# Designs tried in a protein design run: peptides against a protein of PDB entry 3VA4. Part 79

Target 1, 107 residues: chain A of PDB entry 3VA4
Amino acid sequence: EPIGQLRLFSGTHGPERDFPLYLGKNVVGRSPDCSVALPFPSISKQHAVIEISAWNKAPILQDCGSLNGTQIVKPPRVLPPGVSHRLRDQELILFADFPCQYHRLDV

## One batch from the design tools (peptide; made by RFdiffusion4, then SolubleMPNN)

Design b2_p18_6_s4 (from b2_p18_6, 8 letters changed)
Fold by OpenDDE base, seed 1:
Structure b2_p18_6_s4 (fold): chain B 107 residues (1-107), chain A 18 residues (1-18)
Amino acid sequence: as target 1 above (107 residues)
Amino acid sequence: SEELIQQLQEQHAARFRP
């Protein structure tokens, strides 16, 4: 069962979508094989990764050297490639210019 | 905040796109 959820907000690209997040690596990217598939040209094939460990209190987000970056909204921060960012519940994230929100699920 | 998200989107465009 999912441990978390990543919500892609609605926009000109289409309606809102919710992606379940599981233990292990949840790859965010344009490739259809990604756990969080964002099929948009500005998203890198493997853009970022959200890793959830049974030992960690919170998921770890890393940008994978994406072309158009990964940003945290509040406070604003551009994530350098490969640098771990510990996600907070309800954290707002930009993958390129696509706004998303992480939600911790109670399980 | 939708306004903040919009600002970051615009900032992103300036930074990563021509």
Scores: peptide ipSAE 0.074, ipTM 0.699, DockQ to the pose 0.187
Fold by OpenDDE base, seed 5:
Structure b2_p18_6_s4 (fold): chain B 107 residues (1-107), chain A 18 residues (1-18)
Amino acid sequence: as target 1 above (107 residues)
Amino acid sequence: SEELIQQLQEQHAARFRP
């Protein structure tokens, strides 16, 4: 069962979407086989990865060398490729120009 | 620039739900 959730907020692209996050690597990208498939041209085929090693540990977000970047909103930071960022509950993230939010699920 | 990114982030952040 899912350990977390990534919410893509609504916008010109369409309505809000919620993606379940599981133990292991959850790849964020434009490719349809990604765990978090964001089928938008500005998203790299493999854009970023959210790795969850255990249910009681904070997930790790890494940019995969994406073209248009991965950003944390508060405090503002552009993530260098391959640098681990520990996600906080309710973390606000930009994949390219798409705002998302991580939510920890209590299971 | 970092300032431009900051501005862009704030613009996009306005789309977040409270």
Scores: peptide ipSAE 0.130, ipTM 0.726, DockQ to the pose 0.083
Fold by OpenDDE base, seed 2:
Structure b2_p18_6_s4 (fold): chain B 107 residues (1-107), chain A 18 residues (1-18)
Amino acid sequence: as target 1 above (107 residues)
Amino acid sequence: SEELIQQLQEQHAARFRP
């Protein structure tokens, strides 16, 4: 079962979408093979990765060298490629210009 | 610049829902 969720907020691209996150690597990208598939031209084929090693540990977000970047909103930070960022519950993330939010599920 | 990035992030953050 999913132990986390990534919410893509609504926008010009369409309505809000919720993506389940599982143990292991959850790839965020434009490629349809990605766990979190964001089929938008400004998203890199493999844009970022959310790795969850255990249900009781904070997920790790890393940018994969994306063209348009991965950013944490509060506090503001652009993630350099490969730099580990521990996600907090309700963390606000920008993949390119797409606002998302991580949510820890009750497991 | 970091300041510009922060401004852009704040602008984009306005799209977020509580």
Scores: peptide ipSAE 0.136, ipTM 0.727, DockQ to the pose 0.081
Fold by OpenDDE base, seed 4:
Structure b2_p18_6_s4 (fold): chain B 107 residues (1-107), chain A 18 residues (1-18)
Amino acid sequence: as target 1 above (107 residues)
Amino acid sequence: SEELIQQLQEQHAARFRP
């Protein structure tokens, strides 16, 4: 069962989409093989990873050396490649210019 | 790039509001 959710907000690309997040590595990227598949040219094939452990359900977000970057909105922060960022519930994220929000599920 | 973040925040401000 999903431990969290990543919401892609609606925009010119289309409607809002919710992606379930599971224990382990949830890869965010343009590749259709990604757990969070964002099929947009500005997204790298493997853009970032959200890792959730069993002992701590708070996810760790890492940019994977993406071309157009991964940013935290509040407080503003560009994530250097490979640097761990612990996601807070309701955290707002930009993958390239696509706004997303992490939500911790009550499970 | 803080400027980039700011620009994107402004561009998508309405999308982040509940």
Scores: peptide ipSAE 0.042, ipTM 0.680, DockQ to the pose 0.087

Design b2_p18_7_s1 (from b2_p18_7, 10 letters changed)
Fold by OpenDDE base, seed 4:
Structure b2_p18_7_s1 (fold): chain B 107 residues (1-107), chain A 18 residues (1-18)
Amino acid sequence: as target 1 above (107 residues)
Amino acid sequence: SEVDALVAATEPRQRAAL
């Protein structure tokens, strides 16, 4: 069962999409085999990772050295590659210029 | 919208990424 959800907001690219997040590593990237596949040119093949541990309700987000970066919206912060960021429920994230939102699911 | 504003405020470095 999914522990969380990453919502990609609707935009010029198309409609809203929801991606389930599971225990372990959920890779965000352009590659089609990513858990969170964002098939857009500005997204790196392996852009970021959201890691969820069984004992930690809050996922850890890390940028994987993406070309166009990963940013937290509020408060604004560009994530340096490999630096762990603890995601808060409802947190807004930019992968390149694609706005997303993390939601913790009621498990 | 806020989402649109966020997108607009983002300055892309390169359209084609690795």
Scores: peptide ipSAE 0.109, ipTM 0.758, DockQ to the pose 0.249
Fold by OpenDDE base, seed 2:
Parts: structure tokens; sequence; C-alpha cells
Structure b2_p18_7_s1 (fold): chain B 107 residues (1-107), chain A 18 residues (1-18)
């Protein structure tokens, strides 16, 4: 069962989409095989990863050396490639210019 | 909206990424 969720907000690209997040590595990227598939040109094929090691631990977000970057919105922070960022519930994230939000699911 | 403002403020370095 999913432990978290990543929401892609609606925009010029289309409607809102929700992606379930599971234990292990949830890859965010343009490739259709990604757990969080964002089929947009500005997203790298393998853009970032959200790793969830346990249901009761904050997930770790890492940029995978993406071209257009991964950013935390509040407080503003550009994530250096490969550096672990512990996600807070309701964290707002930019993958390139696509705003998303992580939230924990009640399990 | 706040989301719109965030999108507007973020400029991709390339239109198509690797």
Amino acid sequence: as target 1 above (107 residues)
Amino acid sequence: SEVDALVAATEPRQRAAL
C-alpha cells in the first residue's frame, strides 16, 4: 500500500495528478517507467528520487543531477545533486518548473 | 495564485532536458 503521495498541481500542462509513493525508491522523471512519470521535456529522464525507508520516517528527496533542478519552495532551497533532503509533510517541491506537493498518507 | 507565481518565477535552463 502507498505510504505517501506526490501531487502534481494543475497547470498549462493539464490537470492535477496524484502519484502514490511506496517503500523504497520512487523515481521522478520523464521516462514512462518512473514511479512518478512526468512526461514533460523540461524534466530529466531520471530527475529525482524520493526514497522511503520506513512508514514512520520522513522520506528523503535527492536530485539525480537533473538539468533543470529540484527546489524546495518554503523556505526556498535549490537541492544540490545527490544531497539528501528530508521531506516534511506538505512540502512544496519544484521539479524544473512543475510545482508538486508531498504528503504523508495515514497508514 | 501562489503556485502560478512559483511557476512564473522558475525559468528552465533548457526547454528540453536530458
Scores: peptide ipSAE 0.107, ipTM 0.747, DockQ to the pose 0.288
Fold by OpenDDE base, seed 3:
Structure b2_p18_7_s1 (fold): chain B 107 residues (1-107), chain A 18 residues (1-18)
Amino acid sequence: as target 1 above (107 residues)
Amino acid sequence: SEVDALVAATEPRQRAAL
């Protein structure tokens, strides 16, 4: 049962996609074995990680030293590699230039 | 939108080596 969701907004790449997030580490990256597989050349193979420790705790987002970075949209912030950022519900994130949104699911 | 403006400002992006 997923605890969260990461939505990739529609764009030139195609339609909107929703990725379920589970307890533990959810890797975001271009590699096809990532939990959140974003098969785009500007995304690093292992771009970032969303770690969920419990359903009632805010997930932790970390950039994994990606080439094109991870940013929070509002307030704007570039995430330094390896630095923990607690995700707020409905938070908007840029992985490289791909806008996404984290959503907490009711479980 | 804020998202569109931010994306536009951060471009261009390059193919990732990693």
Scores: peptide ipSAE 0.111, ipTM 0.746, DockQ to the pose 0.198
Fold by OpenDDE base, seed 1:
Structure b2_p18_7_s1 (fold): chain B 107 residues (1-107), chain A 18 residues (1-18)
Amino acid sequence: as target 1 above (107 residues)
Amino acid sequence: SEVDALVAATEPRQRAAL
């Protein structure tokens, strides 16, 4: 079962999408084989990774050296490539210019 | 919306990423 959810908000690109997040690595990227596939040209093929461990279920977000970056909205912060960021429930994330929100599921 | 405002506040991005 999914441990979390990543919501891509609706925009000019299209409607809202919800992606389930599982234990282990959930790759965010433009490549269709990514767990969170964001098929947009400004998203890197392997853009970022959300890793969830069983021991605390709090996801770790890392930018994978994406071209257009990964940012946390509140407080504003550009994530340096490869640096671990522990996601908080309800956290708002920008992958390039695409706003997303992480939500922890009750499982 | 708040989301739209957040997007609008970001800098333009490249349209072809690695």
Scores: peptide ipSAE 0.122, ipTM 0.748, DockQ to the pose 0.331

Design b2_p18_7_s2 (from b2_p18_7, 7 letters changed)
Fold by OpenDDE base, seed 2:
Structure b2_p18_7_s2 (fold): chain B 107 residues (1-107), chain A 18 residues (1-18)
Amino acid sequence: as target 1 above (107 residues)
Amino acid sequence: SEVEELVASTLPRQAAAL
């Protein structure tokens, strides 16, 4: 059922975690109600959103005006709040200082 | 660049290897 996956790499916070991404809006944030819950103080309650409109379309990532920002790793880029960024498969993302990676699931 | 340096210092080894 999931269309994609967001991996949170292991770090001082703990082991690697994988979050399934579904059609619609997948909110990334500190709030436990978020689809991608990152319970860390540097993450905003509602930090960003990954919206997937269809299985054959690249997801759209938007920072929700987070305090510590959302960045793309390669090439380095800070995402302006509310601006749509089309995610590439295997793209590396920083939510605040937490490195993650998006990948499409074979569906 | 400053952004690259910041990101590089933040990424774990497994992520940096990608």
Scores: peptide ipSAE 0.036, ipTM 0.637, DockQ to the pose 0.122
Fold by OpenDDE base, seed 3:
Structure b2_p18_7_s2 (fold): chain B 107 residues (1-107), chain A 18 residues (1-18)
Amino acid sequence: as target 1 above (107 residues)
Amino acid sequence: SEVEELVASTLPRQAAAL
């Protein structure tokens, strides 16, 4: 079972998509083998990582030195590469210019 | 959705600040 979910909001790219998140490292990137595959030119092949160590712990988001960056929406914050950010439930994230939302699943 | 509308309204302001 997935421990969390990352929602990519609908936009010019197409409809909304929900990606399951599991224990361990969930890589966000343009490469098709990423856990969260975002096949868009502005997304780095390995853009960011969401690491979930336990179902009852907040996931850690890190930018992997992406070209177009990773940002938290509220409050606004650009994530420096490799710096750990604890994700809050319902947190809004920008991977490059793509808005996403993390959701903690009840397991 | 309500969240999508919130994001859409927030992004332009943030883009200007970045």
Scores: peptide ipSAE 0.036, ipTM 0.651, DockQ to the pose 0.136
Fold by OpenDDE base, seed 4:
Structure b2_p18_7_s2 (fold): chain B 107 residues (1-107), chain A 18 residues (1-18)
Amino acid sequence: as target 1 above (107 residues)
Amino acid sequence: SEVEELVASTLPRQAAAL
């Protein structure tokens, strides 16, 4: 059962895609093995990680030293590699230049 | 969409070049 969802907005790459997020580490990256696989050249193979704890509703987002970065849209903030950012429901995120939105599911 | 419009308006384009 997914606890959250990461939505990749539609764009030149294609239609929107929703990725379920589960307890533990949800890796975001270009590698097809990633939980959130974003098969785009500007995305690092292991770009970022969204970790969800059983006791903490808010996922922790960390950039994994990606080439093109991870940013919070509002307010604007570039995430330094390895620095934890607690995601808020409906938060907008940029993985490289791909806009996404985190949504906490009703569970 | 409204959300996409918000994203477009708030995107820190200059900060994207990492």
Scores: peptide ipSAE 0.035, ipTM 0.652, DockQ to the pose 0.157
Fold by OpenDDE base, seed 1:
Structure b2_p18_7_s2 (fold): chain B 107 residues (1-107), chain A 18 residues (1-18)
Amino acid sequence: as target 1 above (107 residues)
Amino acid sequence: SEVEELVASTLPRQAAAL
């Protein structure tokens, strides 16, 4: 069962999409084999990772040295590559210029 | 800041309301 959800908001790229997040590493990237596949040219093949552990359901987000970066919306912050950021429920994230939102699921 | 400007220009209204 998914522990969380990452929502990609609708935009010029297309409609809204929801991606389930599971225990372990959920890779965000352009590569089709990513858990959260964002097939857009501004997204790196392996852009970021959202890791969820059993002992702490709050995900850890890390940028993987992406070309166009990963940012937190409130407060605005560019995430340094490889630095752990603990995601809060309802957290708004920018992968490159794509707005997303993390949502914790009740499981 | 550049980040704030990018966010403001990118966020959908539904996200901006949060």
Scores: peptide ipSAE 0.034, ipTM 0.634, DockQ to the pose 0.083

Design b2_p18_7_s3 (from b2_p18_7, 9 letters changed)
Fold by OpenDDE base, seed 3:
Structure b2_p18_7_s3 (fold): chain B 107 residues (1-107), chain A 18 residues (1-18)
Amino acid sequence: as target 1 above (107 residues)
Amino acid sequence: SEVDEIVASTEPRQRAAL
């Protein structure tokens, strides 16, 4: 059962998509093998990782040295590669220019 | 929408090789 969800908002790329997040490492990237596969040219093959250690702990987001970066929206912040960021419920994230939102699921 | 405004305010992104 998923512990969290990453929502990719609708846009010019298409409709909204919801990706389940599980315990462990959830890789975000253009590669189809990623847990959160974002098949867009501006996304790095291995762009970022969301690591969830427990259902009752905030996930950790890290940029993996992506070309176009990972940003937190509120407050605005570009994540340096490899630096841990604890995700808050309802956190808004930009992977390159793609807006997403993390949601904690009740389990 | 708020999301659209956020995206519109970001710098253009280029094609990623990596």
Scores: peptide ipSAE 0.268, ipTM 0.812, DockQ to the pose 0.249
Fold by OpenDDE base, seed 5:
Structure b2_p18_7_s3 (fold): chain B 107 residues (1-107), chain A 18 residues (1-18)
Amino acid sequence: as target 1 above (107 residues)
Amino acid sequence: SEVDEIVASTEPRQRAAL
């Protein structure tokens, strides 16, 4: 049962995509076995991770040492590798140049 | 859109090897 969602906004790459997020580690990356598979050249194979330890706790986003980085949009912040960032509902995130949005689901 | 403006303001990214 998904407790969160990561939305990849539409762009030149294609249409909008919604990825379910579950308890545990949700890996974001270019590798097809990632929970959030972003099959784009500028995305690292293992780019970032969204860890959800409990349904009532804010997810933690960490960059995994990606080449092109992970950024929070508002307020602007480049995430240093391995540093935990607690995601707020409706948080806007850039994985490389791909804009995404985290959404907490009502479950 | 806001999203478009954000993306447009970022520097071009390179193909990731890792």
Scores: peptide ipSAE 0.277, ipTM 0.815, DockQ to the pose 0.279
Fold by OpenDDE base, seed 1:
Structure b2_p18_7_s3 (fold): chain B 107 residues (1-107), chain A 18 residues (1-18)
Amino acid sequence: as target 1 above (107 residues)
Amino acid sequence: SEVDEIVASTEPRQRAAL
């Protein structure tokens, strides 16, 4: 049962995609074995991680030293590698230039 | 759209090696 959802908005790369997020680490990256697989050349093989703890409904996002970075849209902020960012419901995230949105699910 | 505006506001990115 997913705890959250990460939506990849549609764009020139293709249609919208929704990725379920579970307790523990959800790796975002170009590698096909990532929980959130974004098969795009500007995405690092292991780009970022969204970690969800049992005691905290708000996921923690960390950039994993990606080449093209991870950003929060509002307020705008580039996430330094390895620095924890507490995600808010409906928060907009850029992995490289790919806009995504986190949604907390009712579980 | 807002999404398009967000994307458009970002600078071009290069292919990632890692």
Scores: peptide ipSAE 0.199, ipTM 0.781, DockQ to the pose 0.280
Fold by OpenDDE base, seed 2:
Structure b2_p18_7_s3 (fold): chain B 107 residues (1-107), chain A 18 residues (1-18)
Amino acid sequence: as target 1 above (107 residues)
Amino acid sequence: SEVDEIVASTEPRQRAAL
């Protein structure tokens, strides 16, 4: 049962995609075995991790030392590699140039 | 749209090797 959702907005790459997020580590990356697979050249094979420890706790986003970085949109901030960032509901995130949005699911 | 504006404001990215 998914605890959250990561939405990849539509763009030149194609239509919107929604990825379910589960308890534990949800890896974001270009590798096809990632929980959030973003098969784009500017995305690192293992780009970032969204860790959800409990349904009632904010997920933690960490950049994994990606080449093109992970950024929070509002307010703008580049995430230092390995530093924990607590995700707010509806937070807008850039993985490289790809805009995404985290959504908490009501379960 | 807001998303379009966000993307447009980003610098070009390079192909990731890792």
Scores: peptide ipSAE 0.265, ipTM 0.810, DockQ to the pose 0.282

Design b2_p18_7_s4 (from b2_p18_7, 7 letters changed)
Fold by OpenDDE base, seed 5:
Structure b2_p18_7_s4 (fold): chain B 107 residues (1-107), chain A 18 residues (1-18)
Amino acid sequence: as target 1 above (107 residues)
Amino acid sequence: SEEAELIASRQPLQEKAL
């Protein structure tokens, strides 16, 4: 069962989309093989990864050397490639120019 | 709202990924 969720907010691309996150590596990217598939040209084929090692531990977000980057909104921070960022519940994230939000599920 | 804040925080893109 999913232990987290990544929400892609609605926008010019279309309506809101929710992606379940599971234990292990959840790859975010344009490739349809990604756990979180964002089929948009500004998203790298393999853009970032959200790794969840346990349900009671904060997930780790890493940018995979994406072209248009991964940013945390509050406080503002551009994530250097390969550097671990511990996700907080309700974290607001930009993958390229796509606004998303992570939230922890109650499991 | 959180969404509005997030959208307002977006920066220009360099180019599209290939």
Scores: peptide ipSAE 0.184, ipTM 0.821, DockQ to the pose 0.292
Fold by OpenDDE base, seed 2:
Structure b2_p18_7_s4 (fold): chain B 107 residues (1-107), chain A 18 residues (1-18)
Amino acid sequence: as target 1 above (107 residues)
Amino acid sequence: SEEAELIASRQPLQEKAL
C-alpha cells in the first residue's frame, strides 16, 4: 500500500498524473525503472529520490545531481545535490520545469 | 492557486538531457 503520493500537475506535457510512494526509496527520473517515471527530456535519468523510512515519518527528498535541479517552492529553495529535505504534507516541488506536489496518504 | 504558485516559481532550464 502506498504511504504517500506525488502529483504531477497538468501542463503542456499532458494531464495530471498521480504516482504512489512506498516505504523505501522512490526514485524520480526519466528512466522507466524509476518509481516516479517522468519521461521528459529535461528530467535526468536519476533526478531525485524520495525516501520514506516509516509511515509516521516525513519523507526525505534529495536531488541526485540532476541537470535542471530540484526546487522547493515555499519557502523557495534549490536543493543542492545530496542534501536532505524533509517533505511536508502538500509540499510543492519543481523537478526541472515540472510542478509537483507531495501528499501524505491516510492509511 | 497552488499550481499557479508552482508555475510562477519555475526557472529557465539550463539544458535538456539526451
Scores: peptide ipSAE 0.182, ipTM 0.808, DockQ to the pose 0.326
Fold by OpenDDE base, seed 3:
Structure b2_p18_7_s4 (fold): chain B 107 residues (1-107), chain A 18 residues (1-18)
Amino acid sequence: as target 1 above (107 residues)
Amino acid sequence: SEEAELIASRQPLQEKAL
């Protein structure tokens, strides 16, 4: 059962997409076998990881040394590679130039 | 708009082949 959700907002790439997030490591990347597969040329094959250790704990986001980076919007911040960022509910995230939002599911 | 704020925050990028 998914514990969280990552929303990819609609854009020139197409409509909104919602990706379920589970316990463990949810890899964000261009590779098709990623938990959050973003098949776009600006996304690294393994771009970032969202790790969820428990249903009642905030997930941790880490950039995996991506080419175009991972950013938090409020406050604006480029995540250094490998540095843990605790995701807040409703966190606004940029993977490269793709706007996303994390939200916790009611489970 | 949350999406508008995200879009405005985008940085220059480089592209790789799919």
Scores: peptide ipSAE 0.189, ipTM 0.803, DockQ to the pose 0.257
Fold by OpenDDE base, seed 4:
Structure b2_p18_7_s4 (fold): chain B 107 residues (1-107), chain A 18 residues (1-18)
Amino acid sequence: as target 1 above (107 residues)
Amino acid sequence: SEEAELIASRQPLQEKAL
């Protein structure tokens, strides 16, 4: 069962999409085999990773050296590649120019 | 709205071929 959810807000690309997040590594990227597959030109093949451990359900977000970056919105911050960022529930994230929101599920 | 805040935070991008 999913431990969290990543919501991609609606936009010119289409309607809102929800991606389940599981224990382990949830890769965000343009490659179709990514857990969070964002098939858009501005997204790197392997853009970022959201890792959720068995002992701590709070996810760790890391940018994977993406071309167009990963940003936290409040407070505004560009994530340096490979630096761990602990996600808060309802965290607002930009993968390149795609607005997303993390939601912690109660499981 | 939160979505509006996200959109306002966008930066110029470079694109790659799929």
Scores: peptide ipSAE 0.195, ipTM 0.823, DockQ to the pose 0.257

Design b2_p18_8_s1 (from b2_p18_8 with I3E T5Q)
Fold by OpenDDE base, seed 2:
Structure b2_p18_8_s1 (fold): chain B 107 residues (1-107), chain A 18 residues (1-18)
Amino acid sequence: as target 1 above (107 residues)
Amino acid sequence: SFEEQLIAEREPLQAAAL
């Protein structure tokens, strides 16, 4: 079962979508085989990765050298490619122009 | 909207030299 969830907020692209996150690497990208598939042209085929090593540890977010970047919203932080960022519960993330939110699930 | 506000608050990527 999923350990976390990534919410894609609603927007001009369409309604809100929720993606389950599992132990291991959860790839965020435009490619349909990504764990978090964001089928939008501004998203890189493999844009970022959320790695969850254990249910009781904070996930690690890394940008994969995406064209249009990955940012943390509060406090504002542009993620350099390959640099690990430990996600906090309810953290707000921008993949290119797409606002998302990480949520830790009760397991 | 909340979503639009999040996008508006984003750091300029060009200035960040990504």
Scores: peptide ipSAE 0.135, ipTM 0.709, DockQ to the pose 0.114
Fold by OpenDDE base, seed 1:
Structure b2_p18_8_s1 (fold): chain B 107 residues (1-107), chain A 18 residues (1-18)
Amino acid sequence: as target 1 above (107 residues)
Amino acid sequence: SFEEQLIAEREPLQAAAL
């Protein structure tokens, strides 16, 4: 069962989409085999990873050396590749130019 | 919407260069 959710806001690309997040590594990327598949040219094939452990249900976000970066909106900053960022509920994230929001599910 | 969320959080979208 999913314990988190990543919402891709609606935009020129199309409507809003919600992606379930599970224990382990949830890869965000353009590749169709990614857990969070964002099939857009500005997204790297393997752009970032959201890892959720049994020990700590707060996800860890890492940029995977993406071309166009991963940013946190509040407080605003670009995530250096490979540096762990602990996601907070309702946190707003930019994968390249695509705005998303993490939501912790009530399970 | 994303815009509404930004307003609610009282944060502007900052385009940061890599």
Scores: peptide ipSAE 0.298, ipTM 0.729, DockQ to the pose 0.106
Fold by OpenDDE base, seed 3:
Structure b2_p18_8_s1 (fold): chain B 107 residues (1-107), chain A 18 residues (1-18)
Amino acid sequence: as target 1 above (107 residues)
Amino acid sequence: SFEEQLIAEREPLQAAAL
């Protein structure tokens, strides 16, 4: 069962998509075998990772040295590669220029 | 709307990143 969700907001690419997040490492990237596959040229093959260690702990987001970066929207900040960022529920994230939102699911 | 709020929140970041 999914522990969380990453929403990709609707845009020029198409409609909203919701990706389930599970315990362990959920890789965000352009590669089709990523947990969160974002098949867009501005997304790195392995762009970032959302690691969930337990259902009752906030996920950790890390940029994987992506070309176009990973950013938090509010408050605004660019995430340095490999630096752990604790995700808050409803946190807004930019992977390159693609806006997403993390949501904790009730389990 | 939520979308409008999202855009408003994104603009400062985008502007700063450019």
Scores: peptide ipSAE 0.225, ipTM 0.703, DockQ to the pose 0.137
Fold by OpenDDE base, seed 5:
Structure b2_p18_8_s1 (fold): chain B 107 residues (1-107), chain A 18 residues (1-18)
Amino acid sequence: as target 1 above (107 residues)
Amino acid sequence: SFEEQLIAEREPLQAAAL
């Protein structure tokens, strides 16, 4: 019963990948233990976290002090480490230079 | 491609704040 989805767009790294997001903390990072495992050198082992407290509440994205940062694409915004960003449906996110998109699932 | 455009338009993190 995933509450949301994070899509990693295709690129030179390979094809598109979709990651389910659940209630609680969904860690984004290079470590294979992460909920959203992005096994790329420019991604920090624990890069960011998407926290979903309820199905009807906007998730919170925080950068975890990553080396190469986390950005919102539109409107452009670099996320300072540890500062909460409320995700909008269809939000476009850059983890380092990897473009992703969050969307809510109908549950 | 769309994804390439997103990458091309990213903020220069090191120059900006990180």
Scores: peptide ipSAE 0.124, ipTM 0.705, DockQ to the pose 0.121

